Peptides against a protein of PDB entry 3ESW. Designs and how they scored, part 183

Target 1, 322 residues: chain A of PDB entry 3ESW
Amino acid sequence: NNIDFDSIAKMLLIKYKDFILSKFKKAAPVENIRFQNLVHTNQFAQGVLGQSQHLCTVYDNPSWHSIVLETLDLDLIYKNVDKEFAKDGHAEGENIYTDYLVKELLRYFKQDFFKWCNKPDCNHCGQNTSENMTPLGSQGPNGEESKFNCGTVEIYKCNRCGNITRFPRYNDPIKLLETRKGRCGEWCNLFTLILKSFGLDVRYVWNREDHVWCEYFSNFLNRWVHVDSCEQSFDQPYIYSINWNKKMSYCIAFGKDGVVDVSKRYILQNELPRDQIKEEDLKFLCQFITKRLRYSLNDDEIYQLACRDEQEQIELIRGKTQ

## One batch from the design tools (peptide; made by RFdiffusion4, then SolubleMPNN)

Design b2_p23_4_s3 (from b2_p23_4, 11 letters changed)
Fold by OpenDDE base, seed 4:
Structure b2_p23_4_s3 (fold): chain B 322 residues (1-322), chain A 23 residues (1-23)
Amino acid sequence: as target 1 above (322 residues)
Amino acid sequence: DEELKKKEQIVKELLEKIEKLEK
């Protein structure tokens, strides 16, 4: 009896698919109780949940995508992408083109579009006057600033003219298309939206130690790729731990399809104590939120995403970016 | 380590099949 290995393999894959899909069925009552207890008793878990409720879905706004695409110099962007793509001898239609697009978007965003703002320029004295600005503190938004999801406003006095300049910390990424300035929060917020506007699979990565960046899923590399708009960095997850010697405890990625602890990708040395939550509870939390985010997806979408998740988990365990 | 290798092999085989199905 020639064992039809192909038939057995197909049967095993069907059973495996069914097994994977079974994990994404409605949460058992015990899981719901565990989740509720966790988010009510653990502040870190509550924070992750709160972030997931915003970051996982806020960028999936078609109206915002249109505004972004209308605001960016697409002619310049695609001209540069095409130029670099052609220079490296790639054929049109290769999945690698998207990697070139993301690299150009990083360049364009940092070099041509957005500005780092340690201190604002004086509204009266004009450009390159930030050196003359003295911080007076922070206050709540005014009526105009409040229209753009502003949580706080930094207040500065110009040492030259004595005028007050307000630096509102806008969380509305559409307002950031106008203001074109900020720190890591504003950079990552708008850049996440920009990447999403090109139809890319993007995650927002929150680091507990006051940094934020993106990941995008490269179809060419077949993995999540580190993307930091502030650093114009592509596929350099080591920059924080190695280059900056940054101490970190948690890096959590938030995307439309899931929440993932990506700490192992970025925390390569100088790991801070992971004492905010039990590892098993964090794993459970991320899986529970991910399961909830995928509830409306079909079986094939769930299966594809589950395969992607498993590949990522293998990558994160091995510490080898292929 | 053995369980991880088994999972890796399964994932690899699944990915190869997904790639074939998307063609």
Scores: peptide ipSAE 0.006, ipTM 0.428, DockQ to the pose 0.060; fails the geometry check
Fold by OpenDDE base, seed 2:
Structure b2_p23_4_s3 (fold): chain B 322 residues (1-322), chain A 23 residues (1-23)
Amino acid sequence: as target 1 above (322 residues)
Amino acid sequence: DEELKKKEQIVKELLEKIEKLEK
């Protein structure tokens, strides 16, 4: 009997698809109980959940995308992308164009658009006066600052004129299009929105050790790519562990389609104790949140994303064996 | 690690089969 290998392969693929889809069905009562117990008893789990409720959805705002695209110099951006693509991109096909776009957006954002703010300039003395600023501490937002999702305002006194300057830590990325300054939080927040505004698949990566960055899904590279707006960095996940010699415990990626522990991509050395949650509970938590984020997707979308997830997991495993 | 390697191999083989079926 000639084994129809094609028929068997098709049958196996159907069974595999069904198996994958079964994982994304409504959570069993036992899983819901486990989830509730975990988020109520573990502070780290509660933090991950809280972040997911914001970061996984906040950037999927069409009105914000329009405002971003109207604010950026698109003519300059696309001119530069076209110029770089014309040099080397034609040999690699159309999919590489998006990688050039992200690289130009990194350049444009850091060089032309946004400013790093260690200390604010004095509101009275003007530009380049941050050296004269002494921190007095932090306080809550005033009535105006509160309109822009401000949780904290840093207060500075000018050593030259004695005036107080406020540095509100805005979480509203639309306000950041106006202020055009901040630290890693403001940089990553606005840059995540910028990338989303170009229709890209983007994740916000939170590091427990006070840094944040993006990941972009490159169709050309067929993987998630490290993107740090502060560093103008593309595909350099080693920067933190190797170049900065940073000690880290957790890196969690938040996207519209899932929450993923990406620590293996970034924590290459100097790993801090992962003592905030059991590894099995973190894995369960990320899977459970991811499952919830995908409840409205069709079977084909779920299957495609699940294939992407498995490819990423393979990549993250192979990177440790080299 | 062995279970992960097995899963990797299964996924790789499935992907290769999918790519062949899409052609």
Scores: peptide ipSAE 0.009, ipTM 0.432, DockQ to the pose 0.061
Fold by OpenDDE base, seed 3:
Structure b2_p23_4_s3 (fold): chain B 322 residues (1-322), chain A 23 residues (1-23)
Amino acid sequence: as target 1 above (322 residues)
Amino acid sequence: DEELKKKEQIVKELLEKIEKLEK
């Protein structure tokens, strides 16, 4: 009897799909209790939950996407993308175009659009006066600054004119389209929105050791790709651990479809103690939040995302992308 | 590890077969 291997393969795939889908059903009462206890008893878990409630959804705003696209020099961007794609991209297929787009957005953002602000320029003395600025500390926002989701304002005094300059740390990315300056937080916040505005699948990566960056899902590479707007970096997850020799403990990625511990992608050496939460509890937390984010998705979407997640987990275990 | 390479090749071949069956 010739074993119909194709029939067996189809049956196995159906059973596997059903098994995967069963994991994404509504959480059992026991899982809900575990989740509630974890977020009430562990501050790190509470922090991850709080970040997920904001970062997983805030960038899915069509009105913001329109404002971004109206603000960027799209003609310049696409001209540069088309130019680079015409050199090498045609042989690799249409999916590589998005990689060229992200690379150009990194270039455009760092070189043409946004500015690093270690210290502000003096509002009175004008441009290129940041070297004369002395930090006085931080304070709460004023009435105008409060309109743009500002939690903290850094205060500087000019050593030349003695005047005070305020550097509000805006969390409203639309305000950042106007101010066009900041540090890693402002850079990553606005750049995440920019990437989302092009319809890309993007995650915000939070590092406990005071850095933040993005990942986008490349359809060409069929994986998550490291993207750092501050560094104009594409697919260089090693830059922190190796190039900077940075010590790190946690890197958590926040996207519309899930929360993922991506520490293994970025922490290659100089690992700090992971003592903020038990590893099993962190894994449970990320899976639980991810499951909640997917409750409204259909079975095919859930299955596709689950397959992508498994591929990522295999990648993270094998360390192959480095 | 030769064994790991073999397993990787099997997984790759299986994934390629699955992708062909889904189209």
Scores: peptide ipSAE 0.007, ipTM 0.400, DockQ to the pose 0.068
Fold by OpenDDE base, seed 5:
Structure b2_p23_4_s3 (fold): chain B 322 residues (1-322), chain A 23 residues (1-23)
Amino acid sequence: as target 1 above (322 residues)
Amino acid sequence: DEELKKKEQIVKELLEKIEKLEK
């Protein structure tokens, strides 16, 4: 019997597509009950849900994208990208251009645009006075600071002049375009918006152990790529576990198209106990939120994203991140 | 390894179903 391999392949693809699409149908009542029970009984699940409600959609703002693009030195950025692409990119094709763009944005952001702020400079004494600043604690925002989604304000006293300096921890990334300073939170927040403003697929990665970074989907590499604006790092997921010897338990990625446990990409050694939620419940939670985020997409979009998800899961299992 | 095995099993089951449909 001459096995018609082409016919089999076509039937396989159809059946596989149907199977994948079936996973993204409206949630069964039992799944909704499981989800509701999980987010009401598990604090970690509540946290993941709460973060997803903000981080998955906040950066999809066309008005913000315009403001970002108007604020950045695009001429400098593209000049540098074009220069690097002209050296090496022609051999690899057009898709690599975006990788060069992200690398230049990392450089530009760290070197030319944004500043690390462990302690603020004294508002009275001026620049390079942070060493004279003593923390007094934190308080809520005032009426002006509250306009820019400020969660907390760190208060510092200058040892030299005795004046108080406020360091608002703004969560409004547009305000960060003005202030141009912060810690990992402000860096990652604004940099996520910057990458999104160039039309890139970006995820915000939250680490339970007080760090945050981005992932960018490289069309050239055909995978999610680690991006840390603080470190000017591209495709170095190992830096936390290996270079820093950081102990970590959870890394969760938040994007417009899904929520994904990416812990396996970053937690290579010194894993802390994953005791905040059952693994099956975390997997269910991420899948359920992802399903909701994709509810308005058509079957072809759902299928393409699902294929990408499967490739990522294979990558995470095989440890083929590099 | 368990998740990869589950995927492989799904592919295998799909192949078996297709083979049954062509019969």
Scores: peptide ipSAE 0.009, ipTM 0.436, DockQ to the pose 0.149

Design b2_p23_4_s4 (from b2_p23_4, 12 letters changed)
Fold by OpenDDE base, seed 1:
Structure b2_p23_4_s4 (fold): chain B 322 residues (1-322), chain A 23 residues (1-23)
Amino acid sequence: as target 1 above (322 residues)
Amino acid sequence: SERKRELEEIAKELLEKIKKLEK
């Protein structure tokens, strides 16, 4: 009896798909209760939820994408991408072009577009006067600064002229297109929007130990790729743990399609205690938020994303972070 | 014959995945 292996394979695939889809159905009442209890009792969980409510959706703004694309020197960017792609990329197919694009965007952003700001220049004395600036502390935003989602304003006094300079920490990425300066928060915020504006799958990675970066899903590499705009870094997840010898406890990735604990990708040594939440509860939390983010997706989209999630989990377990 | 082997491997992998998920 020629076992119709094709038929069996198809049936198994259907059953597997149905099983996967069943996991992404509306949360059971018990899961909702567990979620509510967790976010009400655990501060870390509440923080993750709060971040997800912003970071998972804020960058999905077509109007912002248009403004970004109108602001960037696209001719320069694509010229450079085409130049690098022409060297070896044609043999590897079209998917590698996007990797070259992200690498060029990293270069362009750091070298041509955005500036690091430890201290602002004096508004009165002009450029290259940051060395003369003394921090006085932080204040709330004024009425004008508040228009651009500003939570904190750093205040500096010039040692030379005595004038006060305000450094508002804007969270509005469109305002950052104008100011073109900041620290890791502003860099990552605007750069995440930039990558999104090119139609890329991007996640915002929050590290508890005061750093933030991006991940980009490379179709060429078929995985999530570390991207740090501050460091002009592509696919170097080890830089924090190994190169910086940074101690870290949690790295959480926030994207439109899910929230994922990516700590295993970045915390390779010098792990700090993970005592903010139980591992099982964190896993549950991320899965629960991810399910909610996917409620509007169709079965095929859910299945495709679930397959991607499984591949990532296998990668994270096997330590195959290159 | 090669396609049959490929399908057998896929079926085996899927069965293993299902078994892992039922645990």
Scores: peptide ipSAE 0.016, ipTM 0.472, DockQ to the pose 0.601
Fold by OpenDDE base, seed 4:
Structure b2_p23_4_s4 (fold): chain B 322 residues (1-322), chain A 23 residues (1-23)
Amino acid sequence: as target 1 above (322 residues)
Amino acid sequence: SERKRELEEIAKELLEKIKKLEK
C-alpha cells in the first residue's frame, strides 16, 4: 500500500489548521469568568488590559499615518535607505529593504528629527538653555495642553531670566510631531506611530521598570525585532539586561493582533521577582486579549498569525535568536 | 523518493507540534 504521503501531509495540515483555529473560537463561559475574575482581582492584569485597550489600536489611524508621512523628510529617508541598501549589494525588491528602512528611521528619528528632553530649554532664552532650568514640580494641563492628551505638565524656572517654562507630557503623537522632544514615553509613542505609518507590523513594548520600546516584524528575519528609538537600536534585545545591567520583571508587547509576554527576550539576567500575577494567569490573560483582538479576522489571517505566534514562542523558549 | 522523505519529516514535525500544543 503506497502510503500517499502527500495526502497524509495535507490531511495533517488541515487537522492542524482546524486545531489552531479552534483555539480562536469564541471564549467559553468559563474563560470569560476567569478573565473577569482576574482583571477584577489582580491589579497587574487590570493594567495590562487597560494598556491593551489603548496601545493595541491607537496607532491604526490612517489620518495620523498621512500626517506623519507629510511631516517626515521622506526624500532624505529613502535616499539614505537606497544608499545603504545599494552599498551592501542587495537587489531591489528583497524583504531586507524594510530592515534598512527601519534602521534609517531609527537614525533619522534620533539624529535629525526628535530630541531627548531631560529638561526643556527656556522659552525666553532660547536653545541650549536647559542647564539653567530648575524643576518646580508638576501640575495638570492648561486648556491648550489638554487638547493634546496631556496627563501632566512639568514646570521649570529659568535661573537666568526667571521665566517659567512648561514641559507638557503629551500623549498625542501628532502633537509630538510638532514639539519634537520628550523622554522614552514620547519617543516610543511617536516612533511606534512612525513605523506604523510605513505599513509595518509594530508592537509597543512596555517594561514594568519604567522603559518602553518597539518591536517590528521583519519579513526578512521572519521574527519580531527589537527596536528602541531612544537608543537607535535595531535587534539588540540584550541592551537592557546586559549593557545597562537593568533589573526587570515584565516586558509586555502590545500590537493590533495581540498581547504577548516578551520578557524572555529582554530579561536575560537580573530578573526581578515576577510576583504581580501568576505565570499561568498572565499567559491566560495575554491569550484571552489576543483572541479578542483577532475576533474579526478570517481563518487564514488567524492561522498565519498563529503560526507566527508559535514561531515566536519557540524562539522565546529556546533563547536562540536565529 | 526525496519528496517522500521531506513529507515524512514535515508530517513528523507537525505531529510533534500538535503534541506540544495539546499539552
Scores: peptide ipSAE 0.017, ipTM 0.446, DockQ to the pose 0.636
Fold by OpenDDE base, seed 5:
Structure b2_p23_4_s4 (fold): chain B 322 residues (1-322), chain A 23 residues (1-23)
Amino acid sequence: as target 1 above (322 residues)
Amino acid sequence: SERKRELEEIAKELLEKIKKLEK
């Protein structure tokens, strides 16, 4: 009996596609109830939901993308990318070009564009005076600062001149194109927008233990790639757990197409207790939010994303983080 | 044929995936 293996394979693919698509149908009433109960009873779940409502969509702004592209030195960036691509890229195909682009953007951002600001310089004394600054605390934004989605303003007094310097923690990434300084929050916020402005698939990764970074989906590597603008790091997910010996409990990635627990990619040792939510509830929450984010997508888009999700889950289980 | 083996492997993998996802 010549088993028509081609026919069987086609049938299996159809059934698999239908099965995957069935998971993205409208949520059952029981799932909605579970979701509502979870976000109302669990503070961590509420936090994840709140972050998703902002981080998953805020960067999908064409006007912002235009402003970013007009602000960056694109000639320099592409010149450097082309130079590196010409050395090694032609042998690996066109998809590797984007990896070179992200690496150059990391370099450009850290070296040429943005600066770390632990303490601000004194507005009166000028540059390189941060050592003279004493923190007085934090307060709400003034009328001008409030225009740029500022939640907190850090207040510093200069030990030399006695003047007060305000360091507003702007959440408006367009304002950050002007200020060009901040900590991990400002770095990650603006850098996420920068990557998005080049049409890349990017996620914002929130770590519960006070750090944030990005992930970029590399078409060349066919996976999500760790990207930390503060560290000028590409594909080094181990730097926190191993190099920093950082203890961590949760890493959650937020993107336009989904919310994913990526803790397994980054928490390689010194895991803190994961006691903020039940693992099953966190998994449910991320899946539920992801389902909502994909509600307007067509069946083919849903299927492709689901295949990518499955590959990522396999990667996370197998520990194939290189 | 080499193609037959490839198709059998794909079919097996897909079946395993379906079984895992149905749990």
Scores: peptide ipSAE 0.018, ipTM 0.474, DockQ to the pose 0.680
Fold by OpenDDE base, seed 3:
Structure b2_p23_4_s4 (fold): chain B 322 residues (1-322), chain A 23 residues (1-23)
Amino acid sequence: as target 1 above (322 residues)
Amino acid sequence: SERKRELEEIAKELLEKIKKLEK
């Protein structure tokens, strides 16, 4: 009897799909209890949950996407993308075009659009006066600053004129389209929104050791790609551990479809103690939040995302992309 | 090491499932 290998393969795929889907069913009461206990007893878990409630959903705003696209020089961006794409001999319709787009967005954002602000310029003395600025500390936002989700305002005094300059740390990315300056937080916040505005699948990566960056899912590379707007960096996850010799403990990625511990992608050496939470509890937490984020998705979407997640986990274990 | 074990277990389970289907 000729074994119909195609039929067997199809049956296997169906059974596998059903098995995967079974893992994404509504959480059992025991899992809910474990989750509640974890977030109430562990501050790190509470922090991850709090960040997920904001970062996983805030960028899925069509109104913001429209404002971003209206603000950017799209003609310049696409002109440069098309130029580089054509130069490398690619045909129209290739998935690699999106990689060129992200690379150009990195260039455009750093070189043409946004500014790093270690210290603000003096509001009275004008441009290129940041060297004259002395930090006085931080305070709460005023009435105007509070309109733009500002938690902290850094206060500086000019050594030349003696006037005070305020540097509000805005969390509203639409306000950042106006101010066009900040540090890693403002850079990553606005750049995450920019990437989302082009319809890309993007995650916000939080590092416990005071840095933040993005990942986007490349359909061409079929994996998550490191993207740092501050560094104009594309697919260089090693820059922190190797180039900066940075010590790190946790890197957590936040996206609309899940929360993932991506520490293994970025922490290649100089690992700090991971003592904020048990590894099994962190894994459980990320999986639990991810499961919740996917509750409204259909079976095909859940399956596709699960397959992608499995491939990512394999990648992170094998270290193949480094 | 723990994640490797989990993936190895998943791979084993899949292989067992494949073997059961080949039967």
Scores: peptide ipSAE 0.009, ipTM 0.416, DockQ to the pose 0.089; fails the geometry check

